# Designs tried in a protein design run: peptides against a protein of PDB entry 3QIS. Part 86

Target 1, 334 residues: chain A of PDB entry 3QIS
Amino acid sequence: PSLELSRREFVFENVKFRQLQKEKFQISNNGQVPCHFSFIPKLNDSQYCKPWLRAEPFEGYLEPNETVDISLDVYVSKDSVTILNSGEDKIEDILVLHLDRGKDYFLTISGNYLPSCFGTSLEALCRMKRPIREVPVTKLIDLEEDSFLEKEKSLLQMVPLDEGASERPLQVPKEIWLLVDHLFKYACHQEDLFQTPGMQEELQQIIDCLDTSIPETIPGSNHSVAEALLIFLEALPEPVICYELYQRCLDSAYDPRICRQVISQLPRCHRNVFRYLMAFLRELLKFSEYNSVNANMIATLFTSLLLRPPPNLMARQTPSDRQRAIQFLLGFLL

## One batch from the design tools (peptide; aimed at target 1 Q171 K174 F280)

Design b2_p29_7 (made by RFdiffusion4)
Pose (drawn by RFdiffusion4):
Structure b2_p29_7 (pose): chain A 293 residues (1-134, 168-310, 319-334), chain P 29 residues (1-29)
Amino acid sequence: PSLELSRREFVFENVKFRQLQKEKFQISNNGQVPCHFSFIPKLNDSQYCKPWLRAEPFEGYLEPNETVDISLDVYVSKDSVTILNSGEDKIEDILVLHLDRGKDYFLTISGNYLPSCFGTSLEALCRMKRPIRERPLQVPKEIWLLVDHLFKYACHQEDLFQTPGMQEELQQIIDCLDTSIPETIPGSNHSVAEALLIFLEALPEPVICYELYQRCLDSAYDPRICRQVISQLPRCHRNVFRYLMAFLRELLKFSEYNSVNANMIATLFTSLLLRPPPSDRQRAIQFLLGFLL
Amino acid sequence: SEEEEKEEREEKLEELEEDVQHWLDKFDE
C-alpha cells in the first residue's frame, strides 16, 4: 500500500468571500497491491479539514497502479467569512491523507484571505468610513449603497427579489463594496438585489439581535409592543431595521410593476432580519408584517 | 488628487447621512 503524489503543498492566494478556488493534484498507487485512501481528522477533531476547505474526492480505491485527481477546494461561505474577516482563522491547514493499513501523507494548506464588508458586523461597519480593503454612520455605507442603487433604478424592476442575479456580478458587487465608494454599483438590478439579501444573511449579528428574537415572537401580535422591542436594539441595528422597513414599504407602492407584495416580502425578509441563534415562523412573519402594513 | 478624493468621499458620506435620516422620517410617519 503506497501512494505517489504529484504535490503535497498547496497555496490559496488572495482568498475572497464566496469566490471558489481549486488546487488539483494527482494520486497514483505506486505499490504492488491495491490500496484505499481517505482524508482523516487530525487527532481529536470531527472533520478532516476546516469548513472553507473540501477534498473532492475525499476517499477512494486504487488498483496498482491507477491514478486519481484530487481537487482541494476552498470556498469561504457565510459560515466562515466572519472568523476569516476577523483573523480568528487563517487560510492554513493540514490534510492527512490516510492509506487503509498504511502510511499517512501530510498535505500542507497555506495562503491568505482578503476581508470583506460582507460578514462584518453592523457596528464595526458603521464605525468605518472608508472601504474595508481600500460619530458613526447611521447605517453602513455598503447597505446604503445597495439600497441607493435599487431605489434609483429598480423601483419598477420586474420580479425584483424573485429573480436570482449573476454569480459573476455578485462577486463584482462585493469586491466593489470592499474596495470603493462607487458612483454606480455594477451589475443588473437582480444582482444588486441579491447582493443585499446576501449581505443581510452574512451579517454576524442579524438586524434583529439574537437575544431580542424570542421577545419579538412573543410580542408579535401587539404593534405597540413590537415597536418597543425594536427600541431595545443598538442604535445601528434599530436604524438598519427602520431603514429597510421604509425601503420595503417604498417598493410596495410599485407592486404592479415589481411584483413585490407583502406575502413575498414577509417570507423573504423575515428569515434574514430575524434569525434564531414551526409556528414561530408564523409569529415571525406576523412580526414583520406589522411593520410593513 | 488625494485631497480631491477625500472631499468627494466626505460629500458622499454627508449625502448618506441626509438620505438615511429622510428614510427614518418616512418610517416614523

Design b2_p29_7_s1 (made by RFdiffusion4, then SolubleMPNN; from b2_p29_7, 15 letters changed)
Fold by OpenDDE base, seed 4:
Structure b2_p29_7_s1 (fold): chain B 334 residues (1-334), chain A 29 residues (1-29)
Amino acid sequence: as target 1 above (334 residues)
Amino acid sequence: SAEEEEKKLEKKLEEMEKSVAERLEEFEE
């Protein structure tokens, strides 16, 4: 069997978080026999491509003189955004198009990723006084390393925050303030807030706006701004309630005094973001007659975002654990 | 100028930090 490929080199310029890019090529069976094609893993890889890449179709059958279009789709989800922001991964891959009983055809994928405040740590964002797209990639790496070291120092209660870091970190990420301050000002009377989805185009505009600027006003509907906040919280590499405190939150869920003590042990940035979010959600609940938002809905929604089980425990989360996690948040909303 | 834009940024960050502090204080009461 033999294939002809219309293209073998693909460049994905300016790849962004949640923005789908597509490149297409054709494969043609120029042989005299039917052939089966598939994308196969390279030696020592488990998958035929990186998590941010896919081929569609990734396998198929071609009769003699048949042609099929293959789409190469690049999409950075929450699962790939952090490693691309850090530069640990890059928009580079090699695909192996295998022909059964035939040859391998190599496809080169290249491009560039544009960093996002989505999928960046709270600690790094608290040190980032400019939009992430204005921060040199080298400085992003340094900010993540410094942020990790300060988180660890804070958790160990060993050293007062060395005031000796040349710039005082923000109390909360500016991106969180931009989103939440907008919601405080404009969305407390918004009916069905956090229940109505945002518009995908508006979400992309909000993400691009937060990555590139410090706007006076966030673009889009209140629903899109609210969903952008949820996406931001979901994309955090470390949840607002650090994984180390997850079990203690569950164990304290019915004792409000212990709950407050557990939150007081969060790293400063995480603690401030938690309290700031709870302040907003309490304010939103004061307007429940206007917005139809209730504490149980809010607690249920935000529990999965703020109080995530550690990756090693995700498969073991019981309905009882989920209920305790909801109860923990309810103690801060009521 | 670049200096005017930096001062504008600093002022906006101060307004932000103040707004956050007020909301955190309201939550602790």
Scores: peptide ipSAE 0.432, ipTM 0.900, DockQ to the pose 0.769
OpenDDE base, seeds 1, 2, 3, 5: peptide ipSAE 0.431, 0.431, 0.432, 0.428; ipTM 0.899, 0.900, 0.900, 0.899

Design b2_p29_7_s2 (made by RFdiffusion4, then SolubleMPNN; from b2_p29_7, 14 letters changed)
Fold by OpenDDE base, seed 2:
Structure b2_p29_7_s2 (fold): chain B 334 residues (1-334), chain A 29 residues (1-29)
Amino acid sequence: as target 1 above (334 residues)
Amino acid sequence: SEEEREEKREKMLEEMEKRVQEKLEEFEK
């Protein structure tokens, strides 16, 4: 069996977080026998492609002289955004299109990724006084390394040495402030806030706005701004409540004094973001008669975002653990 | 100008830090 491919090289320019790109090509059975094709893993890979790439169809049958269109879909989710922001991964891959009892065909995937404030650490973002797209990629790497070291020092209660040479970090990321301050001003009376989904086009505009500018006003509906905040929190590589404190939050869930002590042990930026979000959510709850938002709904929604189990414990999370996590947040909302 | 844009951003960040501090102080009470 043999195949003819219309294209073997694919370039995905300006790949962005949550923006789907598609490239199509044709495969034709130019042989005399039916053939089965499949994308196969390379040696030492578990998958035929990187997590941000998909082929559709990834397998199939072709009769002699049959042609099929294959779509190569590039989509950067929350699961790939952090490693692409850091430059640990890149928009590069090699696909192996295998023909049963035939030849392997290699496809080259290349392109460039545009960094996002989504999927970037709170520590790094507190050091970014400019939009992330104005920060040189080399400086993003340095900021992540420095931010990791500062997080560790903060967790160890080590006093930072001379703050005198480095620009003082922001108390919270400007991106979080922009989102939350907008919601404080315009969304406290918004009915069904955090319950009604935003518009996908508006979400993309908000993401692009936060990545490229420091706007006076965020574009889009209050629902889109609210959903953008949820997406931001979900995409964080380290949740607002650091994984190291997860179990202590559950253990303290019914003692508000201990809960406050646990939060005080967060790195400065994480602690400030947590307190700032709780201040916003408390304000939102004062308008519950207008917005139909209640503490149980908010606690349930934000618990999954702010207090994520460590990856090794996710499969073991009990209903009791979820209830303790909700109770922990309720102690800051009530 | 680029300078006017930078001054505007600096003032916005100063106002941000002030308003964040006010909200953090309100939360600690």
Scores: peptide ipSAE 0.537, ipTM 0.931, DockQ to the pose 0.732
OpenDDE base, seeds 1, 3, 4, 5: peptide ipSAE 0.521, 0.528, 0.594, 0.528; ipTM 0.927, 0.929, 0.947, 0.929; seed 4 fails the geometry check

Design b2_p29_7_s3 (made by RFdiffusion4, then SolubleMPNN; from b2_p29_7, 14 letters changed)
Fold by OpenDDE base, seed 2:
Structure b2_p29_7_s3 (fold): chain B 334 residues (1-334), chain A 29 residues (1-29)
Amino acid sequence: as target 1 above (334 residues)
Amino acid sequence: SEEERKKKLEEKLKKMEEAVKERLEEFEE
């Protein structure tokens, strides 16, 4: 069996979070026999490609002189955004197109990723006084490392950050402030807030706006701004309530005093973001007659975002654990 | 100028920090 490929080198320029890019190529059976093709893993890989890449179709049969179009789809989800922001992973891969009883054909994938404030840690964002696209990638790596060390010190020592550091971190990420301040000003009377989905085009504009600027106003509908906040919280590498405190939140769920003590043990940036979000959600609930938003709906929605089980416990989460997690947040909304 | 952009950024960040502080104080009360 033999194949002819129309292209073997693919470049994905300016790859962004949640922005699908597609490159197509053709494969043709230039042999005299039917052939089966498949993308196969390299030696020691479990998958034929990295998580942000997909081939469609990834396998098939070709009759003699048959041609098929293959799409290479690049999509950075919440599962790949953090490792691409840090530069731990890159828009580079090699695909192996295998022919049954034939040859291997190598495809080279390359490109560049544009960092996002989505999927960046709260600690790094609190140190970032400029839009992420204005920060050199080398400095992003340093900010993540420094942020990790300061988080560990904060958890261990409960020491106030010395006021004398020449570059005091922000109390909350500017991106969180921009989203939440917009919702405070414009969305408290918005009917069906957090129930109506945003527009995909508006979501992309909001993400690009937050990555590249500090706007006076966020573009898009209140629904799109609200959904952008949910996407931001979902994409965090560590949830607003740190994984280390997850079990203590569940254990304290019916004691409001202990719940407040658990939150006080969060790193400063996480604690401030939590309190700032709760202040907004309490304000939103004062307008329940206008917006049709209730505490149970909000607690259920935000619990999955703010109080995620550690990855090792995710498969073991019981209905009782979910109810305790909801009850924990209800104690801050009521 | 670049200096005017920097000053405008610093003024925006200061307004943000003040607004966040007020909201955090309202939550602790």
Scores: peptide ipSAE 0.415, ipTM 0.898, DockQ to the pose 0.741
OpenDDE base, seeds 1, 3, 4, 5: peptide ipSAE 0.409, 0.408, 0.391, 0.411; ipTM 0.895, 0.896, 0.891, 0.897

Design b2_p29_7_s4 (made by RFdiffusion4, then SolubleMPNN; from b2_p29_7, 12 letters changed)
Fold by OpenDDE base, seed 4:
Structure b2_p29_7_s4 (fold): chain B 334 residues (1-334), chain A 29 residues (1-29)
Amino acid sequence: as target 1 above (334 residues)
Amino acid sequence: SAEEEEKKREEKLEEMEKRVEEMLEKFEE
């Protein structure tokens, strides 16, 4: 069997977080026998492609003289955004299109990724006074390394933050402030806030706005701004409550005094973001008669975002652990 | 101008620092 491919080289320019790009090509059975095709893993890979890439269809059957369109879909989710922001991974791959009892056909995927504040650490973002798209990639790497070292020093209680050597970090990421300050100003009376989904086009505009500017106003509806905050918190590589404190939060969930002590042990940026979000959410709850938002809804929603189980414990989270996590947040909302 | 834009960004970050501090104070109440 043999195939003819209309194209073998694909370039995905300006790949962004949550923005789907598609490139299509045709494969044709130019043989006289039916053939089965599939994308196969390379020798050392478990998957036929990187997590941000998909072929559709990834397998199929072609009669003689049959042609099929294959879509190559590039989509950067929360699962790939962090490694692409750091430059640890790149928009480059090689696909192997295998023909049963035939030969392999190699497809080259290339392109460029545009960094996002989504999927960047709180520590790095607190050091980032400019939009991420204005920060040289080399400086993004340095900011992540410095952020890690500062987090470790803070957790170890060994060195006072040497406030003197570098530019004073922001108390919270400017992106979180932009989102929360907008919601605080304009969305406190918004009916069904955090319950009504945003518009996908508006979400993309908000992401692009935060990545490229420090706007006077965030574009889109209050629902889109609210959902953008949820997406931001979900995409954090380290949740607002650091994984190291997860179990202590659960263990303290029914003792408000111990809960406050646990939060005081967070790294400065994480602690400030937590306190800032809780203060905002308590202010939002004062308008519950207008916005239909209640503490149980907010605690349930934000618990999964702020108090994520460590990756090694995700599969072991019990209903009791979830209830303790909700109770922990309720102690800051009530 | 680029200088006017940079100045507006600095003023916006000063607004941020103040408004974040005011919100953090509300957490302690």
Scores: peptide ipSAE 0.574, ipTM 0.944, DockQ to the pose 0.840
OpenDDE base, seeds 1, 2, 3, 5: peptide ipSAE 0.536, 0.501, 0.515, 0.547; ipTM 0.935, 0.924, 0.929, 0.938

Design b2_p29_8 (made by RFdiffusion4)
Pose (drawn by RFdiffusion4):
Structure b2_p29_8 (pose): chain A 293 residues (1-134, 168-310, 319-334), chain P 29 residues (1-29)
Amino acid sequence: PSLELSRREFVFENVKFRQLQKEKFQISNNGQVPCHFSFIPKLNDSQYCKPWLRAEPFEGYLEPNETVDISLDVYVSKDSVTILNSGEDKIEDILVLHLDRGKDYFLTISGNYLPSCFGTSLEALCRMKRPIRERPLQVPKEIWLLVDHLFKYACHQEDLFQTPGMQEELQQIIDCLDTSIPETIPGSNHSVAEALLIFLEALPEPVICYELYQRCLDSAYDPRICRQVISQLPRCHRNVFRYLMAFLRELLKFSEYNSVNANMIATLFTSLLLRPPPSDRQRAIQFLLGFLL
Amino acid sequence: SSQEEDDELFDEINEEMEEFREEYHEERE
């Protein structure tokens, strides 16, 4: 049971939020007998690697002496973006490739991460007047820029918030917001609209903070009480919530053109603005509908 | 009403951010 590896060290340079990278290598069974390989957790872990990293394939069977290409894939999603933004985690790791009843092969993962305004808290973004990778703001300039673009160009956009944008443009928009305060956000209206949804979804702390979440559901049927729960939010969260509710009410005025109705808004934005740490789903859309109407 | 106040806040935030964006571009010159 022996393996030959084309390489054991891999570098993921300039890793960005939601941008896929692949580092590929070849495994060859140079032994005399067939072997089984698999990636295993390091002593006392649950997984063989961190969430932003994946092996494809992660296990297999090799006769002497067939070869197999292994793809080491890095993808920073909403689950890891905040800890990598913060530096609580780095683009580094060790993969232990394990031969069943044999040697262990140690693969070193290194590289660097580029922080994004996506996955950064509303509070910190309101404190930063310049792009992240160039008195606080009422709202983060990034969300204002996305909403400003949609307000200017997308009020009459057919199927706004119902048609997915382009992956390439989403990344261009994110990089644009990480590095500049542009005159125009690049990409189609559908891409800018989706980038807004991704922005809200990627927030480490939702627009409606986690501890106020349950109170919102309980209070869902009393508009006077719902508005008071909103008053308990920190200033930047309260402002973003009010700003978005005003923006969505503005879009509802053009529903005959942009097909944006209360039904779609409620089911789309409720889960983004009001996340927990069933029928609560109903009190939640009721909570949000109370502001839209 | 509360929704009128939200609209007013929406416009106010937009006016302040437009001025802020213009200042950023002037500094870039």

Design b2_p29_8_s1 (made by RFdiffusion4, then SolubleMPNN; from b2_p29_8, 16 letters changed)
Fold by OpenDDE base, seed 4:
Structure b2_p29_8_s1 (fold): chain B 334 residues (1-334), chain A 29 residues (1-29)
Amino acid sequence: as target 1 above (334 residues)
Amino acid sequence: SWHEEDLKLFEEIRKEFEELKKKEKEEKK
């Protein structure tokens, strides 16, 4: 059996977080026998492609002289955004299209990724006074390394943040401030805030706006701005409440005094973001008669974002653990 | 109270960023 491929080289320019790109090609059975094709893993790989790439269809049958269109879809989710922002991974892959009892056909995937403030650490973002797209890639790497070291020093209570460093970090990321300040100014009376989904096009505009500028006003509806805040919190490589404190939050969930002590142990940027968000959400709850937002809804929604189980415990999270996590946040909202 | 301290932090953060935006506007003029 043999295949003819219309294209073997694919370039995905300016790949962005949550923006789907598609490239298509055709495969044709130019043989006289039916063929089965499949994308197969390379030697030592578990998957036929990187997590941000997929082929559709990834397998199939072709009759003699049949042609099928294959879509190569590039989509950077929360699961790939952090490693692409750091440059640990790149928009490069090789796909192996295997023909049963035939040859292997190699497809080359290349392109470039545009960094996002989404999926960047709170520590790094607190050091970024400019939009991430204005920051040189070399400086992004340095900021991530410095941020990791400062987080560890803060957790260990070893060294006070060197207040003498020429550029004092922001108290919270400018992106968090932009989102929350917009919601605080314009969305407190918005009916069904955090309950109505945003528009996908507006979400993309908000992401692009935060990555490229410091706007006076965020574009889109209040619902889209609210959802962008949720997406931002979900995309954080580490949740606002650090994984190291997860169990202590659950253990303290019914003691408001201990809960406050646990939050005081967070790294400065994480603690500030947590307290800033809780202050905002309490202000939002004052307008519950207008926005239909209640503490139980907010606590349930934000618990999954702010207080995530460590990756090693995710599979073991009990309904009791979830209820304790919700109760922990309720103690800050009430 | 804890809520008053968080509100104070909220207003401090707000003020800091409004001052930063003001400086950025002054530097662009």
Scores: peptide ipSAE 0.423, ipTM 0.887, DockQ to the pose 0.829
OpenDDE base, seeds 1, 2, 3, 5: peptide ipSAE 0.409, 0.396, 0.410, 0.414; ipTM 0.885, 0.880, 0.885, 0.887

Design b2_p29_8_s2 (made by RFdiffusion4, then SolubleMPNN; from b2_p29_8, 15 letters changed)
Fold by OpenDDE base, seed 5:
Structure b2_p29_8_s2 (fold): chain B 334 residues (1-334), chain A 29 residues (1-29)
Amino acid sequence: as target 1 above (334 residues)
Amino acid sequence: SWHEEMEKLFKEIRKEFEEEKKKYHEEKL
């Protein structure tokens, strides 16, 4: 069997969080026999591609002189955004297109990723007074390293950092401030807030706006701004309630005094974000007659975002654990 | 109360960031 490929080099310029890019190429059976093609893992890889890449179709049959279009889809989800923001991963891959009883064809994937405040740590964002696209990538790495060291120091109850030459960090990320302040100003009377989905185009505009500017006003509908807050919280590498405290939150869920003590042990930025969000959500609940928002709905929605099970426990979350997690959050909303 | 402390913190955070936002816009001009 033999294939002809219309292209073997693919460049994905300016890849962004949640923005799908597609590159297409053709494969043609220039042989005299039917062939089966498939994308196969490289030596030592479990997958034929990186998590942000997909081939469609990834396998198929071609009759002699048949041609098929293959789409290479680049999509940065919440699962890839953090490693791309840090530069640990890059928009680079090699695909192996295998022919059964034939040759391997190598495809080169390259490009550049544009960092997002989505998928960046709360600690790094609290140190980041400018939009992430105004911050040099080298400084983003330093901010993530410093963020990890401060989280560890905070958990160990080590002495407050010397009030030395580093600019005072923000109490909360500017992105959370912008989203919450917009919703507080304009969305308290919005019917079906957090229940109606946003528009995908508006969500992309909001993400791009937060990555590139400190706007006077966030673009898009209140529903899109509300969903952008949910996406932001979902994309955090470490949830607002750190994984180390997850089990203690469940164990304390029915004692509001212990719940408050657990939250007091969060790193400063996480604790401030949690308190800021709870204060905002309590304000929305005052307008429940207008916005259709109730404490059970909000607790159910935000619990999955704020109080995530550690990755090693995700597959083991019981309905009882979920109910305890909801009850933990309810104790801050009521 | 915890609720009064959270409402106070919410107002303080909002005020602090309005001041930081203002500085950012003044530095761009």
Scores: peptide ipSAE 0.463, ipTM 0.929, DockQ to the pose 0.812
OpenDDE base, seeds 1, 2, 3, 4: peptide ipSAE 0.457, 0.454, 0.461, 0.311; ipTM 0.928, 0.927, 0.929, 0.827

Design b2_p29_8_s3 (made by RFdiffusion4, then SolubleMPNN; from b2_p29_8, 15 letters changed)
Fold by OpenDDE base, seed 3:
Order: sequence, then structure tokens, then C-alpha cells
Structure b2_p29_8_s3 (fold): chain B 334 residues (1-334), chain A 29 residues (1-29)
Amino acid sequence: as target 1 above (334 residues)
Amino acid sequence: SWAEEDEKLFKEISEEFKKLKEEIKEEEK
């Protein structure tokens, strides 16, 4: 069996967070026998491609002289955004198109990724006074490393070494301030806020706006701005409540005094973001007659974003653990 | 109260970012 491929080299330029790109090619059975094709893992790989890449279809049968279109889809989700922002991973891959009882055909994937404030740590963003697209990639790496060290020092209650005249970090990321300040000003009376989904085109415009500028006003509907805040919180590599404090939050969920003590132990930027969000959400709840937002809905929604179980516990989360996590947030909203 | 302390922090953050926006506009001139 043999295949003819219309293309073997693919370039994905300017790949962005949550922006789908597609490249298509054709495979043709130029043999005299039916053939089965499949994308297969390389030696020592578990998957045929990186998490941000997909082939559709990834397998199939071709009769003699049959042709099929294959789509190569590049999509950077929350699961790949952090490693692409840091440059730990890149828009590069090799796909192996295997023909049963035939040859392997190699496809080269290349391109470039444009960094996003989505999927960047709170610590790194607190050090960025400019939009992330204005920050050199080398400086992004340094900021992530320094941010990790500051987080660890804060959790260990180590006295920060008074490193020299480093610019004072922001109390919260400018991106969170932009989103929350917009919602606070314009969305407190918005009916079904956080219940109505945003528009995908508006979400992309908001992401691009936050990555490239410090706007006077965020573009899009209040629903799109609200969903952009949820996407931002979901895409954080470390949740607003650090994984190290997850169990303590659950254990304290019915004691408001202990809950407050747990939050006081968060790294400064995480603590400030948490308190800032709780202040905003309490203000939003004062307008429940207009926006149809209630404390149980908000606590349920934000618990999954702010108080994520550590990856090792994610498969073991009980309904009781989820209820304790919700109760923990309710103690800050009521 | 904690609510009053968080409302204070919310205002302090808003003032900090107003100043930051002014500083950026001055550096761009």
C-alpha cells in the first residue's frame, strides 16, 4: 500500500490562546489495495501529537483511488497556555502518519506562539506594569522564575530578602483590575451576570486587548467581560487559593475566623486578588434584585475557579469536599 | 469588620491603578 500526500509541512503563524487555527491536506490511496491509515505516537511518546494539536480524522480506511481531507487543528487551551507562555513548549511537532503494512509519512508542524496574560502566574503579572506583548520573552522567563521563588518564600514565611530597588509589584494584576473595575462600574445591574455566556468573538477581542494594551474601556458586552474574568481565573497555573492551602480551606469551612486566618497565609498577590474579588462579589450581591445573582450561585461558580483541588486529589473529590469548598466561599460573601 | 477592610483594599487598589495609568501617560510623553 502507498499514500500520496498533498502537503507535509505546516506553519501556524501567530498562534494565540483560545484561537483555533486549521490547516488542511489531502491523502490519496494511489495503490491497488484498500489501506488503513492512522496517526501514531513517536518512539517514547504516549500521544500522536502535542496537547494543542489535533488531526481530524486521525485514522481511517481508503479504497483504491480514494482521497480524504485531513484537518490539522491548533488550539491552545488552559492546559497548554502556561507552558507556551514560558517558552517551555513551542509550536513545533512531528506527526507520524502510519499506513498499515506500509510506510510511515512524516509531517512537520511549526509556527510561533504569542504570549498571553491568560495562563501567566499572579506573581509574574504583578511585576508587569506593561502589557505582556510588550515584555521580552527572556524577561517573561525571568519573571516566572522570580515569581515562583517569591511564592515559595511567602508560603514558608521566609523573610523576603530585601532585594534592591526592584520596582514595587502591583497589589493585583492590572488585567484583573481592568476586568473587575469594568464589571463594578457597568455590570452591577446587568441581568443574568455570570449566568449568560459571552460571545466568542468578544472574548477573543477582550483577551487580545488585555495582552496588547491597557484600555480605558474593555470591549464587548458585560457578559463577555464577566466570562473573560472566569476564563482568566480558570487559566491561572496556580489558583487564587494556592494548592497548599486547599485542605485547610475545607477543614475551616464552617469557622469564619479560621477561614480568614487561612486566607491571610496566602502569598501577597493571591491574598489581594482573593480579597479584591470578594469585595467586588459582595457589592454585586447588593444588586441581586437587578442582576438575579445570588450568593449560592456565585459561591458554586467561583469555588471551582478559586479553590481548585490539587491535581493529585482531583480524582478523589467527594460531594462533601465540594460542599465544604462552597461553604468556605459563602463565609466571605454573606 | 473584614468587609470594611476589603472595601478599603478595593479603594486602595483603585487609587493605585489610577496613579499607574497617570505614570504610564507621563512616560509616553
Scores: peptide ipSAE 0.482, ipTM 0.914, DockQ to the pose 0.832
OpenDDE base, seeds 1, 2, 4, 5: peptide ipSAE 0.473, 0.474, 0.480, 0.481; ipTM 0.912, 0.912, 0.912, 0.913

Design b2_p29_8_s4 (made by RFdiffusion4, then SolubleMPNN; from b2_p29_8, 13 letters changed)
Fold by OpenDDE base, seed 1:
Structure b2_p29_8_s4 (fold): chain B 334 residues (1-334), chain A 29 residues (1-29)
Amino acid sequence: as target 1 above (334 residues)
Amino acid sequence: SWQEEWEKLFEEIREEFKKLKEEYHEELK
């Protein structure tokens, strides 16, 4: 069996968070026998491709002289955005198209990723007074390293924030402020806020706007801005409530005094973001007659974003743990 | 109350970032 491929090199320029890119190529059975093709893992890999790449179809059967179109889809989700922002991973891969009882065909994937404020740590974003696309990649790496060290020092209650860092960190990320300030000004009376999905085109415009500017106004509907806030919180590498405090939040869920003490132990940026979001959400709840927002809905929605179980406990989360997590957040909304 | 403290923090943040936004747009002119 043999295949002819119309293309073997693929370049994905300016890959962005949540923006699907597609490149297509054809494979043709130029042999006289039917053949089965599949994308296969390399010897040391568990998957045939990186998490941000997909082939469709990834396998199939070709009769003699049959041709099939294969789509190579590049999509950076919340699961890939952090490692691409840091430059730990890159838009580079090699696919192995295997022909049963035939040859292997190698496809080269390359390109560039454009960093996003989505999937960047709260600590790093609090150090960014400019849009992330204006920050040199070298400085992004330094900001992530410094942010990790600051988080550890803050959790250990050891060193006051070294006042000697040339610029005082922001109290919260400017991206969170932009989203929340827009919703506070324009969305308090929005019917079905956080219940109606945003438009995908508007979400992309909001992401691009936050990555490239400090806008006068965020583009799109209030629903798209609200969903962008949820996407931002979901994409955080470390949730607003740090994993180290997760169990203590569950254990304190029915004691409001202990809950407030747990929040006071968060790193400064995480603590400020939590307090800022709770103040905003409490303000939205005053307009429940207009926006159809209630404390139980908000607690249920935001608990999964703000109070995520540590990766090692994800598979062990009980319905009781979920109810305690919701109860913890409810104590700040009521 | 803790609620009043967080409302004050919310308003402090709003005023701080309003200035940051104004400064950014002045630099673009």
Scores: peptide ipSAE 0.591, ipTM 0.951, DockQ to the pose 0.795
OpenDDE base, seeds 2, 3, 4, 5: peptide ipSAE 0.578, 0.587, 0.572, 0.556; ipTM 0.949, 0.951, 0.948, 0.944

